Peptides against a protein of PDB entry 7Z53. Designs and how they scored, part 46

Target 1, 150 residues: chain A of PDB entry 7Z53
Amino acid sequence: PRIKNQADCIPFFRSCPACPGSNITIRNQINALTSFVDASMVYGSEEPLARNLRNMSNQLGLLAVNQRFQDNGRALLPFDNLHDDPCLLTNRSARIPCFLAGDTRSSEMPELTSMHTLLLREHNRLATELKSLNPRWDGERLYQEARKIV

## One batch from the design tools (peptide; aimed at target 1 A64 N81)

Design b2_p28_4_s2 (made by RFdiffusion4, then SolubleMPNN; from b2_p28_4, 8 letters changed)
Fold by OpenDDE base, seed 4:
Structure b2_p28_4_s2 (fold): chain B 150 residues (1-150), chain A 28 residues (1-28)
Amino acid sequence: as target 1 above (150 residues)
Amino acid sequence: STAEREAAALANADAKIERLEKLLKELA
């Protein structure tokens, strides 16, 4: 994914802009994006958010996934539940709410959203593997151990 | 041992993440 409209660029969580300049190559932009993706951005830096990002319907230690859409059977980030959802307001015809991620601004940055999606999938994969390896681990343990690996 | 299995899982995860990052860069 690429940022097509520079006007939509915002700073990352670490105060680095998504579009640092017109002279920055696409590759550099990608590198910048990936360099700022860490556990806090995937899992949330605050406990309430972190809990909302988790699948609490079971003891599998999974992150929550989108319940409406999948990407060829693969998980997508869950939607947030925002009053006056800015993503919906931006494009009402699309009717796509903002994604819920560790960084609340993830929906404004497709590259970040993509990275978060990949890491979501990886976390859930890891949690699944860890469950297989450690069947007696509860959801909290699975979640934490998978988080450590990601 | 469980530790060995977890170490293997970690190694596999690292490889997977690396691949995913590469894919992301290619898709971006």
Scores: peptide ipSAE 0.026, ipTM 0.562, DockQ to the pose 0.020
OpenDDE base, seeds 1, 2, 3, 5: peptide ipSAE 0.017, 0.020, 0.019, 0.023; ipTM 0.424, 0.406, 0.425, 0.536; seed 2 fails the geometry check

Design b2_p28_4_s3 (made by RFdiffusion4, then SolubleMPNN; from b2_p28_4, 11 letters changed)
Fold by OpenDDE base, seed 3:
Order: C-alpha cells, then structure tokens, then sequence
Structure b2_p28_4_s3 (fold): chain B 150 residues (1-150), chain A 28 residues (1-28)
C-alpha cells in the first residue's frame, strides 16, 4: 500500500530527504505520491490475502506468480482457488480461472489485469535487485523494501 | 551508501511505473 499522509513531510527533490527519520524509501515514496496509484491493488489490504499473494517457498521476497502459464517467458498473476470460479462459469470455452490479486476486480477488467501483472513483474524485479544489493536481507525484508518502492 | 542505492532504485521504479500507467491509459 502507498503512503497517503503527507502532513509530516515537505515534498521537494526525490533524492533529497524531506521527512524526518532515516528511511529513504519512505521519504521518496511520499515525494512521488501524487503520481501513483494505490499499491494495495497489488499487495492486498488484508494480511491473509497479502500472505497468499507472496511466494513463501524461498527467502527472496517475491510475489507469487502463475505456476501454469507465462506470457512469452514473463510472469502472470497466480490463479485463485475458488470452489465456484465465476471466471470459468462466464467463459467455459476459455477455461481460465480467476486471477488472484490485491484487487478483487483484477479478473473483471482487462485493464486491471494488465496493470497488476506489470506491477507484479516490477515488484519481483525490485526484490531481485535488492537481493543483489543486500545479500544478507531475508525474504521478509526484501518483500517489505520492494513493496515500499512500488 | 545503501541509502543512496535504494533511493536510486526507487527513482528508477517510479519512472517505470509512471510509464506503464501512461501506456495503460492510452490503451483504454
């Protein structure tokens, strides 16, 4: 999720601290807040959902990706596990279940599906880069820091 | 420093996200 409260900060240059404290990623995010969509659509607003959206099989801080399909080698959103999957019922010929995302509307609007997919890829790219920069960070740290950047 | 590297990474990410959002708006 994106930070919405800007009352304690003075927006200025992206690389110049304008907030109290030492967390540069938070300060930079606040400075750029007005130009971005709420990232809760990617990570989920509730902890149970947020956990389900993460790859818990390793300590790389990644979001979960589709295990069945890729888009020309690129990651897709994971499928949800619904007993009565409305996506399967709506278009039986396609046989594609609903996607799992922070925004439940992801499978209802193709534009949202695309946005969520792109931001999924961006998070995982960032987590990978952060792992390279900070090899001693565990999966939780990598996930949280990447989330702050997105 | 680590903070400087993270700041640079964030800047790159912000630019990338903004570009993607613009593309998606154009496709709507």
Amino acid sequence: as target 1 above (150 residues)
Amino acid sequence: STAEREAAALARADERIAALEERLRALA
Scores: peptide ipSAE 0.024, ipTM 0.409, DockQ to the pose 0.024
OpenDDE base, seeds 1, 2, 4, 5: peptide ipSAE 0.017, 0.017, 0.017, 0.018; ipTM 0.348, 0.367, 0.403, 0.414

Design b2_p28_4_s4 (made by RFdiffusion4, then SolubleMPNN; from b2_p28_4, 12 letters changed)
Fold by OpenDDE base, seed 2:
Structure b2_p28_4_s4 (fold): chain B 150 residues (1-150), chain A 28 residues (1-28)
Amino acid sequence: as target 1 above (150 residues)
Amino acid sequence: STAAREDAALARAPERIARLEAERAALK
């Protein structure tokens, strides 16, 4: 797609994800394949990460969304909180940190970022719909039921 | 669903949730 205003672009960190012979790239490919079935790339495979990916400010069972930016009103991935954020280091003028997702590649590949974003929106859509159908469900149940459907 | 329908649903979500929570509270 042709971007008319590049100032509106979110910068991505390139850490040689397509470099041949890298164990990191091989592991990332394997992780992407395995995570696609269980959607762990969206929800995280570890409990601390999974908690950070959730919106814990209410009982709606939602995944956390970006608090600074939206895509024409639609949700974007939340930012990570890294001490030495490589995304900030690559473009200090933009001051945009790396995204937080179920895997560590959320800001390295636009394709993965887009997929994570779409599934984030789908989860939140499902959780919202489930809340409408089951108004007495708490956030934990809404989150788990939406996760099962995704 | 379309992106437009999704955006509309999200825009109405806070009001709908508030209504449903009020209804839930009334049933307790």
Scores: peptide ipSAE 0.022, ipTM 0.509, DockQ to the pose 0.015
OpenDDE base, seeds 1, 3, 4, 5: peptide ipSAE 0.021, 0.018, 0.017, 0.009; ipTM 0.467, 0.391, 0.419, 0.391; seed 5 fails the geometry check

Design b2_p28_5 (made by RFdiffusion4)
Pose (drawn by RFdiffusion4):
Structure b2_p28_5 (pose): chain A 150 residues (1-150), chain P 28 residues (1-28); non-standard residues A16 CSO
Amino acid sequence: as target 1 above (150 residues)
Amino acid sequence: TDELIAELESLNADFLVDSDHLSSSPVP
């Protein structure tokens, strides 16, 4: 009904196999995230990304927030610096990149981005309250406690 | 689900960012 040219096709990449190039093993695929319901979409599933998502400028246990833009004085997710950045293509003049989050698909829909941004704010809210209660806690403890709650 | 989302929005409606929140660095 839409593609009249049968020489055309819809693009598709096979998933990456767990055992590349093998003739012995039955091909299986890979999960890049923790299977647990643990908010890995906020905090990341690999140690370097997790650090990049954290605010390292102080001992407050915060996740990083966007430095150029706010939503009526509230935090937005930070930008990611991707090589193949699809978000810039949606509006050339706006020059607004994809967001950095615990998962790489946070920008797929604005509706989805709103939920990520909401949980980012919630973490920082909890970390702030926990600091008021327990001034002796360092940045790592505040981070872990808020993460545990989220 | 709708009620939980509204609750989280309400909890965060007045939660504003300050210099400590904005002190983080951009991705290089």

Design b2_p28_5_s1 (made by RFdiffusion4, then SolubleMPNN; from b2_p28_5, 11 letters changed)
Fold by OpenDDE base, seed 1:
Structure b2_p28_5_s1 (fold): chain B 150 residues (1-150), chain A 28 residues (1-28)
Amino acid sequence: as target 1 above (150 residues)
Amino acid sequence: MEEALKELEERVADFLVDEDHLSSKPLP
């Protein structure tokens, strides 16, 4: 960031330019999202993010959940691990990191946080039920089948 | 930290409960 005072600023990065080989003088942005309805807001649009969103500690096909906090026994979104975490920078008293979701905006509004939390819970519910119905399925199959349903 | 998180949890919980109640309503 070129801004020296970070105490009252939200770090916001400009989208990378799309440079088509044509003599187009108009700057367009690179699309960082999928171009179709695939629940990428839950699962991410890129493989590294998708992997970070998964619970890889077991073969249950679950999404990662918050390890520090729960909502009355219900799962919450995991925290992100950002170097310059906007949530930590904007609310220094609470010291709560941004949530990790497929959509990087998951922490911008409580409504988004809630929807992502709901979809995470639904995925994990589905994966759990699918495991019950299909005990021989591995974690990858459980994850993918739950993802297809969501 | 705990208070701010509790507030967030409560807000998220309230929203999710409302959505669960909306989803449990039979479609007309």
Scores: peptide ipSAE 0.000, ipTM 0.289, DockQ to the pose 0.036
OpenDDE base, seeds 2, 3, 4, 5: peptide ipSAE 0.000, 0.000, 0.000, 0.000; ipTM 0.247, 0.264, 0.245, 0.236

Design b2_p28_5_s2 (made by RFdiffusion4, then SolubleMPNN; from b2_p28_5, 15 letters changed)
Fold by OpenDDE base, seed 3:
Structure b2_p28_5_s2 (fold): chain B 150 residues (1-150), chain A 28 residues (1-28)
Amino acid sequence: as target 1 above (150 residues)
Amino acid sequence: LLEELEKLKERVKDFLVDEEHLSSKPLP
């Protein structure tokens, strides 16, 4: 993840220089991935969209995941609810609707879909870890803090 | 993660073409 907020110290930070136990000299590849990606493509640039991308069924600060399918047990992006779904129209035999993400192009290119999927998984992983470290945090705080780390 | 990305790209392509290539099965 690309650390956007360095004001808060979280022990599990992989690249936070101010946090004990952080390893800023060796960054994982996910950090590189988020360095060139606008996080708004994952979280949405508009508040209504951002809310629709979240899992509101609990206080875990998670992004919403696909409810119909998984990738070998791993999360996929949720489907959008478009009236005239271009993905359904393009491949009528597949009957797979477009994915919902912060960018409408998420379903147009497998590369973007894949990247958004990975970042979704990373956010949810981070939120889960933050919950473990901070059991009293509500879903909003978990979501925001995870978003800052991604 | 790059390898994972490439693998995911292929699975996404398959998913977009054939719904049957997407599974709810847990990892082995």
Scores: peptide ipSAE 0.067, ipTM 0.544, DockQ to the pose 0.058
OpenDDE base, seeds 1, 2, 4, 5: peptide ipSAE 0.061, 0.022, 0.022, 0.025; ipTM 0.580, 0.456, 0.524, 0.466; seed 2 fails the geometry check

Design b2_p28_5_s3 (made by RFdiffusion4, then SolubleMPNN; from b2_p28_5, 14 letters changed)
Fold by OpenDDE base, seed 3:
Structure b2_p28_5_s3 (fold): chain B 150 residues (1-150), chain A 28 residues (1-28)
Amino acid sequence: as target 1 above (150 residues)
Amino acid sequence: MEEELKRLEERVADFLVGEEHLSSQPLP
């Protein structure tokens, strides 16, 4: 279930816990989180998921972004379309479904969600810049080249 | 990056629990 109690220890990738009430500093938590983030967590390890994470409506090589919400004008992760969405069930008042990411656990941990969000933004920034530098590149080329840089 | 991540984490946490004061805004 989605963790809403920030006082609890949060398991990161490979069961690495981040405990705000422990001797683990915020900086250490971030460092631990970043060590676990790889391309598969952002882009998906399987082709069907990878395609769903992309914006296929244009040839800009972008990752898909949330269509309902923004963070002060900045992109958020897109929502998934799950039957019996566990994120909705854990907090009915919030009415926020699970995010679509390379790892489903990203929807349960704000720290991981945030990291993926930043990397999403960075990818889209890079793809946009690459398009400017290479106008003849198609969406696939832009996506792949941006992915290599992130 | 660390500071930005921390700030975003707080906003995401608030968003996920449905807090009244959100920096995440619904799109029209």
Scores: peptide ipSAE 0.346, ipTM 0.776, DockQ to the pose 0.055
OpenDDE base, seeds 1, 2, 4, 5: peptide ipSAE 0.338, 0.318, 0.168, 0.296; ipTM 0.792, 0.759, 0.692, 0.770

Design b2_p28_5_s4 (made by RFdiffusion4, then SolubleMPNN; from b2_p28_5, 13 letters changed)
Fold by OpenDDE base, seed 1:
Structure b2_p28_5_s4 (fold): chain B 150 residues (1-150), chain A 28 residues (1-28)
Amino acid sequence: as target 1 above (150 residues)
Amino acid sequence: MAERLAELEARTADFLVGPEDLSSQPLP
């Protein structure tokens, strides 16, 4: 188990309020995700996040992968670089940051982590195969075509 | 080269789309 010391708090933050210009007294939350089934959990809902999730060191259209750890040669999710990283705050001895994914919840549950890892691997597989089939495609086209398939 | 292409085509057959299905426009 990740949490051995129950005296440590798990930091969670409340969502920002949506402030519609209406006389509505009910506090609603801002929707931070896309309204579409577009695999935004993998690719992010915003351009800056989407860019951070990509491997920009080459023109292969790949997603970024973990640089410290692998699963028997298989890619893992990259680490995030949060100022107040809840993963580091919860287990200070392990010093393992939260994972970076399109969904910020990627590190909350092992099931989410595994699914995001699977989809990242699938994207990178698809982009690699698409590059082999279409050697003239650039990294942007490879990324977008792999993203359409996922 | 031909054998490798055939292997890749077989592996990706379910994901192959026609030119009309390819978009040069970025996804939002």
Scores: peptide ipSAE 0.000, ipTM 0.201, DockQ to the pose 0.052
OpenDDE base, seeds 2, 3, 4, 5: peptide ipSAE 0.000, 0.000, 0.000, 0.000; ipTM 0.203, 0.195, 0.235, 0.244

Design b2_p28_6 (made by RFdiffusion4)
Pose (drawn by RFdiffusion4):
Structure b2_p28_6 (pose): chain A 150 residues (1-150), chain P 28 residues (1-28); non-standard residues A16 CSO
Amino acid sequence: as target 1 above (150 residues)
Amino acid sequence: SAAAEAAALAAEDLLAYEERAEWERSWP
């Protein structure tokens, strides 16, 4: 009903195999995230990304927030610096990149981005309250406790 | 030795953070 040219096709990349190039093993696929319901969409599933998501400027246990833009004085997710950045293409003049989050699809829909941004703010809210209660806690403890709650 | 390594990693992570923060702040 839409593509009248049968020489055309819809693009598709096979998933990456767990055992590349093997003739012995039955091909299986890979999960890049923790299977647990653990908010890995907020905090990341690999140690470097997790560090990059954290605010390292102080001992407050915060996740990083966007430094150029706010939503009526509230935090937005930080930008990511991707090579193939699809978000810039949606509006050339706006030059707004994709967001950095615990998962790489946070910008797929603005509705989805709103949920990520909400959980970012909630973490920082909890870390702030926990600092008021327990001033002796360092940045790592505040981070872990807030993460545990989220 | 482990404490020194953790401190060096923390300095590197702070510097990376600051660089990303500045890049975001100067974004058009």

Design b2_p28_6_s1 (made by RFdiffusion4, then SolubleMPNN; from b2_p28_6, 19 letters changed)
Fold by OpenDDE base, seed 3:
Structure b2_p28_6_s1 (fold): chain B 150 residues (1-150), chain A 28 residues (1-28)
Amino acid sequence: as target 1 above (150 residues)
Amino acid sequence: REEEERRRREEEERERYRRRAEEEAAWP
């Protein structure tokens, strides 16, 4: 996989085995991940967290994405808003805050962050396809139906 | 008018997302 624009890549994702450059490999990895991974790590197990992980600015049923960074145009996890961010303290050279995910450990393990990022992209892809097929569905229905497929 | 503007924004966001996904899928 040739990442053409490494300048916008968070250094954290440079070691990700799911290099964004091969759509087929990413799809196969997502299918493998969805068969073995509890989706609660992506959506959150508690309602307050689950709401914070959603994009509430529209009726598209999307999960929230990073507003500052993208990986070659692809979505990244949103940043958490921690008063004392342990990720900034642990790796001062990267200056990257903790990511917000359904599992609080997502920011501590690069492998988990990569997996959550792939599942975030898959959810948003599914929600977009469902909106195309069912234009009259609201954001809640799109979100719930996409969540059932993941 | 507000509902039509909301619908237009949702369609623009959907089309922006689709174009990004297609552009990324076209990258070797």
Scores: peptide ipSAE 0.054, ipTM 0.553, DockQ to the pose 0.030
OpenDDE base, seeds 1, 2, 4, 5: peptide ipSAE 0.025, 0.047, 0.017, 0.024; ipTM 0.533, 0.542, 0.521, 0.548; seeds 2, 5 fail the geometry check

Design b2_p28_6_s2 (made by RFdiffusion4, then SolubleMPNN; from b2_p28_6, 17 letters changed)
Fold by OpenDDE base, seed 4:
Structure b2_p28_6_s2 (fold): chain B 150 residues (1-150), chain A 28 residues (1-28)
Amino acid sequence: as target 1 above (150 residues)
Amino acid sequence: AEAARKAAEEERLRAAYAARAAAEAAWP
């Protein structure tokens, strides 16, 4: 669909709005999600963004997680700091800002947000496991090695 | 108080995701 006002609405991308059948839509969503798995959506394609997506408070090689709340004890994406946050504008009652991810569109699609959240958790799991296996690895090495596996 | 705040934020997150999903479903 064409967004008539990008400032007021979060754009959702449906890969095939005209395809008959719920199964095709799900499959196309999966294919769209998998096409993003150059991992740049999780890690960022630009170094400044990539740094902002990392937990720099320790040498554990972790991605940054939400510091305000969790999902039943599980990690969530960090919030972005947008002046005109489109996520807040779309649903003022929810008062949930946009998430920070490697793709700026992460908060524009619940599926992307969910995928990024899962991959965040997986990266952090891998980095934690790698730290256990390799106690002498620093945060940079843990981050890079986990990134290669994801 | 902090636990209650976090629980309320989790619920708001779920509500936000549900609202976004509904909006996506309604879009042509």
Scores: peptide ipSAE 0.166, ipTM 0.711, DockQ to the pose 0.021
OpenDDE base, seeds 1, 2, 3, 5: peptide ipSAE 0.090, 0.099, 0.070, 0.054; ipTM 0.634, 0.620, 0.582, 0.577

Design b2_p28_6_s3 (made by RFdiffusion4, then SolubleMPNN; from b2_p28_6, 18 letters changed)
Fold by OpenDDE base, seed 2:
Structure b2_p28_6_s3 (fold): chain B 150 residues (1-150), chain A 28 residues (1-28)
Amino acid sequence: as target 1 above (150 residues)
Amino acid sequence: AEREREEQEREELRKRYEEQAERERNWP
């Protein structure tokens, strides 16, 4: 089944029940998470996958985001395209395909999906700030520098 | 030659992004 209504929100598991919306608490939590999370889970362990996780439409060094859905106005992971999508098979009521991430297990564990989403948002935030600070940097430089900080 | 290469690279990046978008649209 295909999503026909792009206005529908994806039910997303939020691992941040304690995020009252302060940027400081989110930042601190992300910093704590990045210390325990293998960056390869976010960026991909292999170069072909890493490229597929990037936004290639511009030179902003961003990770790709879901083009169809947002989480209350915030970015979500892009969808994967699996012939036999296990996410659709395991939860037929949700009708949500697997997310594309650096780890294929991300969609199997909502906590990981949430964390990956937060790291995606943080990367894109950092890349945006780096672009502001360094307007002459190309997308590759922005991507790599943001990746180092995350 | 350099400008042509840059344009080709840009076009390749565009194609990759479009392919990604198509994959997201064409999920079962």
Scores: peptide ipSAE 0.060, ipTM 0.577, DockQ to the pose 0.262
OpenDDE base, seeds 1, 3, 4, 5: peptide ipSAE 0.019, 0.022, 0.017, 0.033; ipTM 0.492, 0.463, 0.456, 0.550; seeds 1, 3, 4, 5 fail the geometry check

Design b2_p28_6_s4 (made by RFdiffusion4, then SolubleMPNN; from b2_p28_6, 15 letters changed)
Fold by OpenDDE base, seed 4:
Structure b2_p28_6_s4 (fold): chain B 150 residues (1-150), chain A 28 residues (1-28)
Amino acid sequence: as target 1 above (150 residues)
Amino acid sequence: SAAEEKAKRLEEERKRYEEQAAREAAWP
């Protein structure tokens, strides 16, 4: 990640060196992951959570991304807004809040964060591509169509 | 406190989010 403040250290996710030219490889990896993943872990199973996971301020159908941190210029999950944030309470040295994900277990199992991050990136990539291909689609359509592909 | 720090961070994130959302909303 681009760490602007050493006090705000966040885990680094390695970028695939072949990412610019290997959309097929990325897709295959995502498809392999999603075959074993409940979509609710990414998108939320309940509408209020699903809305919080989305960027609802525009008509691009995007999932919300972290506004504080990027990982080699790539998106990270947004932070959650938990009153008693277990990430802040447990690891006080890092002082990084838990990421917002579709499943509350993601806060209990931070190992899932990498997968959620990948799916976030893929969703937003797809939504962006779909917007380019279908400029008249609204945010809901873009979101739903991207979600179907993921 | 951790809660106060989080609140500050969330406000900063909100501001950045709104700014980014405004830029993204201009996407044709």
Scores: peptide ipSAE 0.019, ipTM 0.484, DockQ to the pose 0.028
OpenDDE base, seeds 1, 2, 3, 5: peptide ipSAE 0.016, 0.015, 0.016, 0.013; ipTM 0.386, 0.375, 0.447, 0.326

Design b2_p28_7 (made by RFdiffusion4)
Pose (drawn by RFdiffusion4):
Structure b2_p28_7 (pose): chain A 150 residues (1-150), chain P 28 residues (1-28); non-standard residues A16 CSO
Amino acid sequence: as target 1 above (150 residues)
Amino acid sequence: ETVIEPYETFEERLEKAARSDFHGIPIH
């Protein structure tokens, strides 16, 4: 109904096999995230990304927030610095890149981005309240406690 | 202010490696 040219095709990349190039093993695929319901979409599933998502400027246990833009005084997700950045293509003049989140698909839909941004704000809210209650807690404890709650 | 460093995720590395094995969905 839409593609009249049969020499055309719809693009598709096979998933990356767990045992590349093997003739012995039955091909299986890979999960890059923690299977647990643990908010890995907020905090990351690999240690370096997790650090990059945190605010390292103080001992407040906050996740990093966008430094150029706000939503009526509230935090937005930080930008990611991707090589193949699809978000810039949607509006050339706007030059707004994809967001950095615990998962790489946070910018796929604005509706989805809104849920990520919401949980980012909630973490920082909890960490702020927990600091008021327990002033002796360092940045790591505040981070872990808020993460546990989220 | 905190610094955001460029970083390529494990998921992104898998997707990049998968680009060598392309399969077009044919049109009928």

Design b2_p28_7_s1 (made by RFdiffusion4, then SolubleMPNN; from b2_p28_7, 16 letters changed)
Fold by OpenDDE base, seed 4:
Structure b2_p28_7_s1 (fold): chain B 150 residues (1-150), chain A 28 residues (1-28)
Amino acid sequence: as target 1 above (150 residues)
Amino acid sequence: STVIKPLTTLEQLAEEASRLFPFGIPVL
């Protein structure tokens, strides 16, 4: 979303020390989004949730991705595991449960779902690049550094 | 590969969502 009124903007500066030059424009935009929407929407504000949003199967610092579906090989948000999943109830034919994201609102609007998906991909991209640049970093370090950049 | 487009508007996000989830978007 574009913020037309600067008064509505949160003054926040994010650095991207590991960003390739070719991706600076994209990163700047992503940073603007995350500064406005609060990255907690992606990562979770509560530690238990934050852990559940991470891929803990390896030391790559990745966020968890959907295990059932991909978008032409690209990651989608993981599904939540809700008893009486409202997303399943709203469209019984689709049988697609609610997505798991940093906030409970991720499945309230397609726009949010899309945003979270893109930010998920960006995080994982960054984490992957950071791993390449810093092979000795563990998953926690990679996750935190990527989170910092997003 | 899928190109990640700049996110500038809600409309664009909605469009991307539709593209990403042709099988149905799990929305509350």
Scores: peptide ipSAE 0.183, ipTM 0.698, DockQ to the pose 0.030
OpenDDE base, seeds 1, 2, 3, 5: peptide ipSAE 0.025, 0.025, 0.116, 0.050; ipTM 0.577, 0.569, 0.679, 0.639; seed 3 fails the geometry check

Design b2_p28_7_s2 (made by RFdiffusion4, then SolubleMPNN; from b2_p28_7, 16 letters changed)
Fold by OpenDDE base, seed 3:
Structure b2_p28_7_s2 (fold): chain B 150 residues (1-150), chain A 28 residues (1-28)
Amino acid sequence: as target 1 above (150 residues)
Amino acid sequence: MTVIKPIVTLEQQALLASRLFPFGIPIT
């Protein structure tokens, strides 16, 4: 169909094709996200964000957790540090800042938030177990190996 | 007028992650 009203057009960007093999009939795209299963909500797809999502205070390969609140001893998502925090403005009575997440939509969708929380807990569990099994591994290796398993 | 989107609360996060998903994994 001919689009006459170009003012209403939305820009669309297609990912570059991946060339894994010569005999592939299906055109695969380069995955710009963290994983095939889209773990971007947990790890972030950009390096600066990914670093902020990590606990860098030790060499345990852990993701950052909330420092103010826990759920019966279970980890919650850390808070972001926003100047004009929309979460504080939306629910003034709760006074809860937005969560720091790999996917910014997690603060708006409870289902995604809960999944992010679960995967964060699983990552930290795995990293802890991996440290126990491999005491010589540094924090970077622990983080990456746990990330591969998740 | 700028519409402020609904925000997930700590209670909602805890409820969904820990109660609706009883298979939730604690951090060791």
Scores: peptide ipSAE 0.191, ipTM 0.667, DockQ to the pose 0.019
OpenDDE base, seeds 1, 2, 4, 5: peptide ipSAE 0.051, 0.185, 0.118, 0.069; ipTM 0.580, 0.676, 0.625, 0.591

Design b2_p28_7_s3 (made by RFdiffusion4, then SolubleMPNN; from b2_p28_7, 16 letters changed)
Fold by OpenDDE base, seed 3:
Structure b2_p28_7_s3 (fold): chain B 150 residues (1-150), chain A 28 residues (1-28)
Amino acid sequence: as target 1 above (150 residues)
Amino acid sequence: STVIEPITTLEQRALLESRLFPFGIPVV
């Protein structure tokens, strides 16, 4: 389950929604996005899945991104590793698996893929900025703090 | 399992676009 508790201000830019003096516009936009799409679909509600959605190759607190393809240099969701991947079966010649998301049924609603991608990028952006502001934070803290903001 | 080949063809790119924008709305 996703926990949303922001009792303390997080050191960040003035545009960070995690502090009282933050930019309200940015905060409202992020809140609107997460209200529209359950953020658990981005992070996963189960720990094993949540770990698979993270970039564990470094201590930057990032979500995993697609390692095979980018959209004009911008990140895409990672591919899943399903044995009976319906996306692979749909177009056998293309050989492109389904995207991995925080909900196993995400492939059934491809309409959310773009939104998931946006939230992925936002998380990674936030984590990157948090790292810059808090260089002593490890990957776990960066991930959790960014997750709280999203 | 996953395919590890690089995505290089126009068909693959078009398919990815269709998944990202199933209704032709470029949100990303």
Scores: peptide ipSAE 0.354, ipTM 0.784, DockQ to the pose 0.027
OpenDDE base, seeds 1, 2, 4, 5: peptide ipSAE 0.351, 0.327, 0.346, 0.338; ipTM 0.782, 0.771, 0.781, 0.774

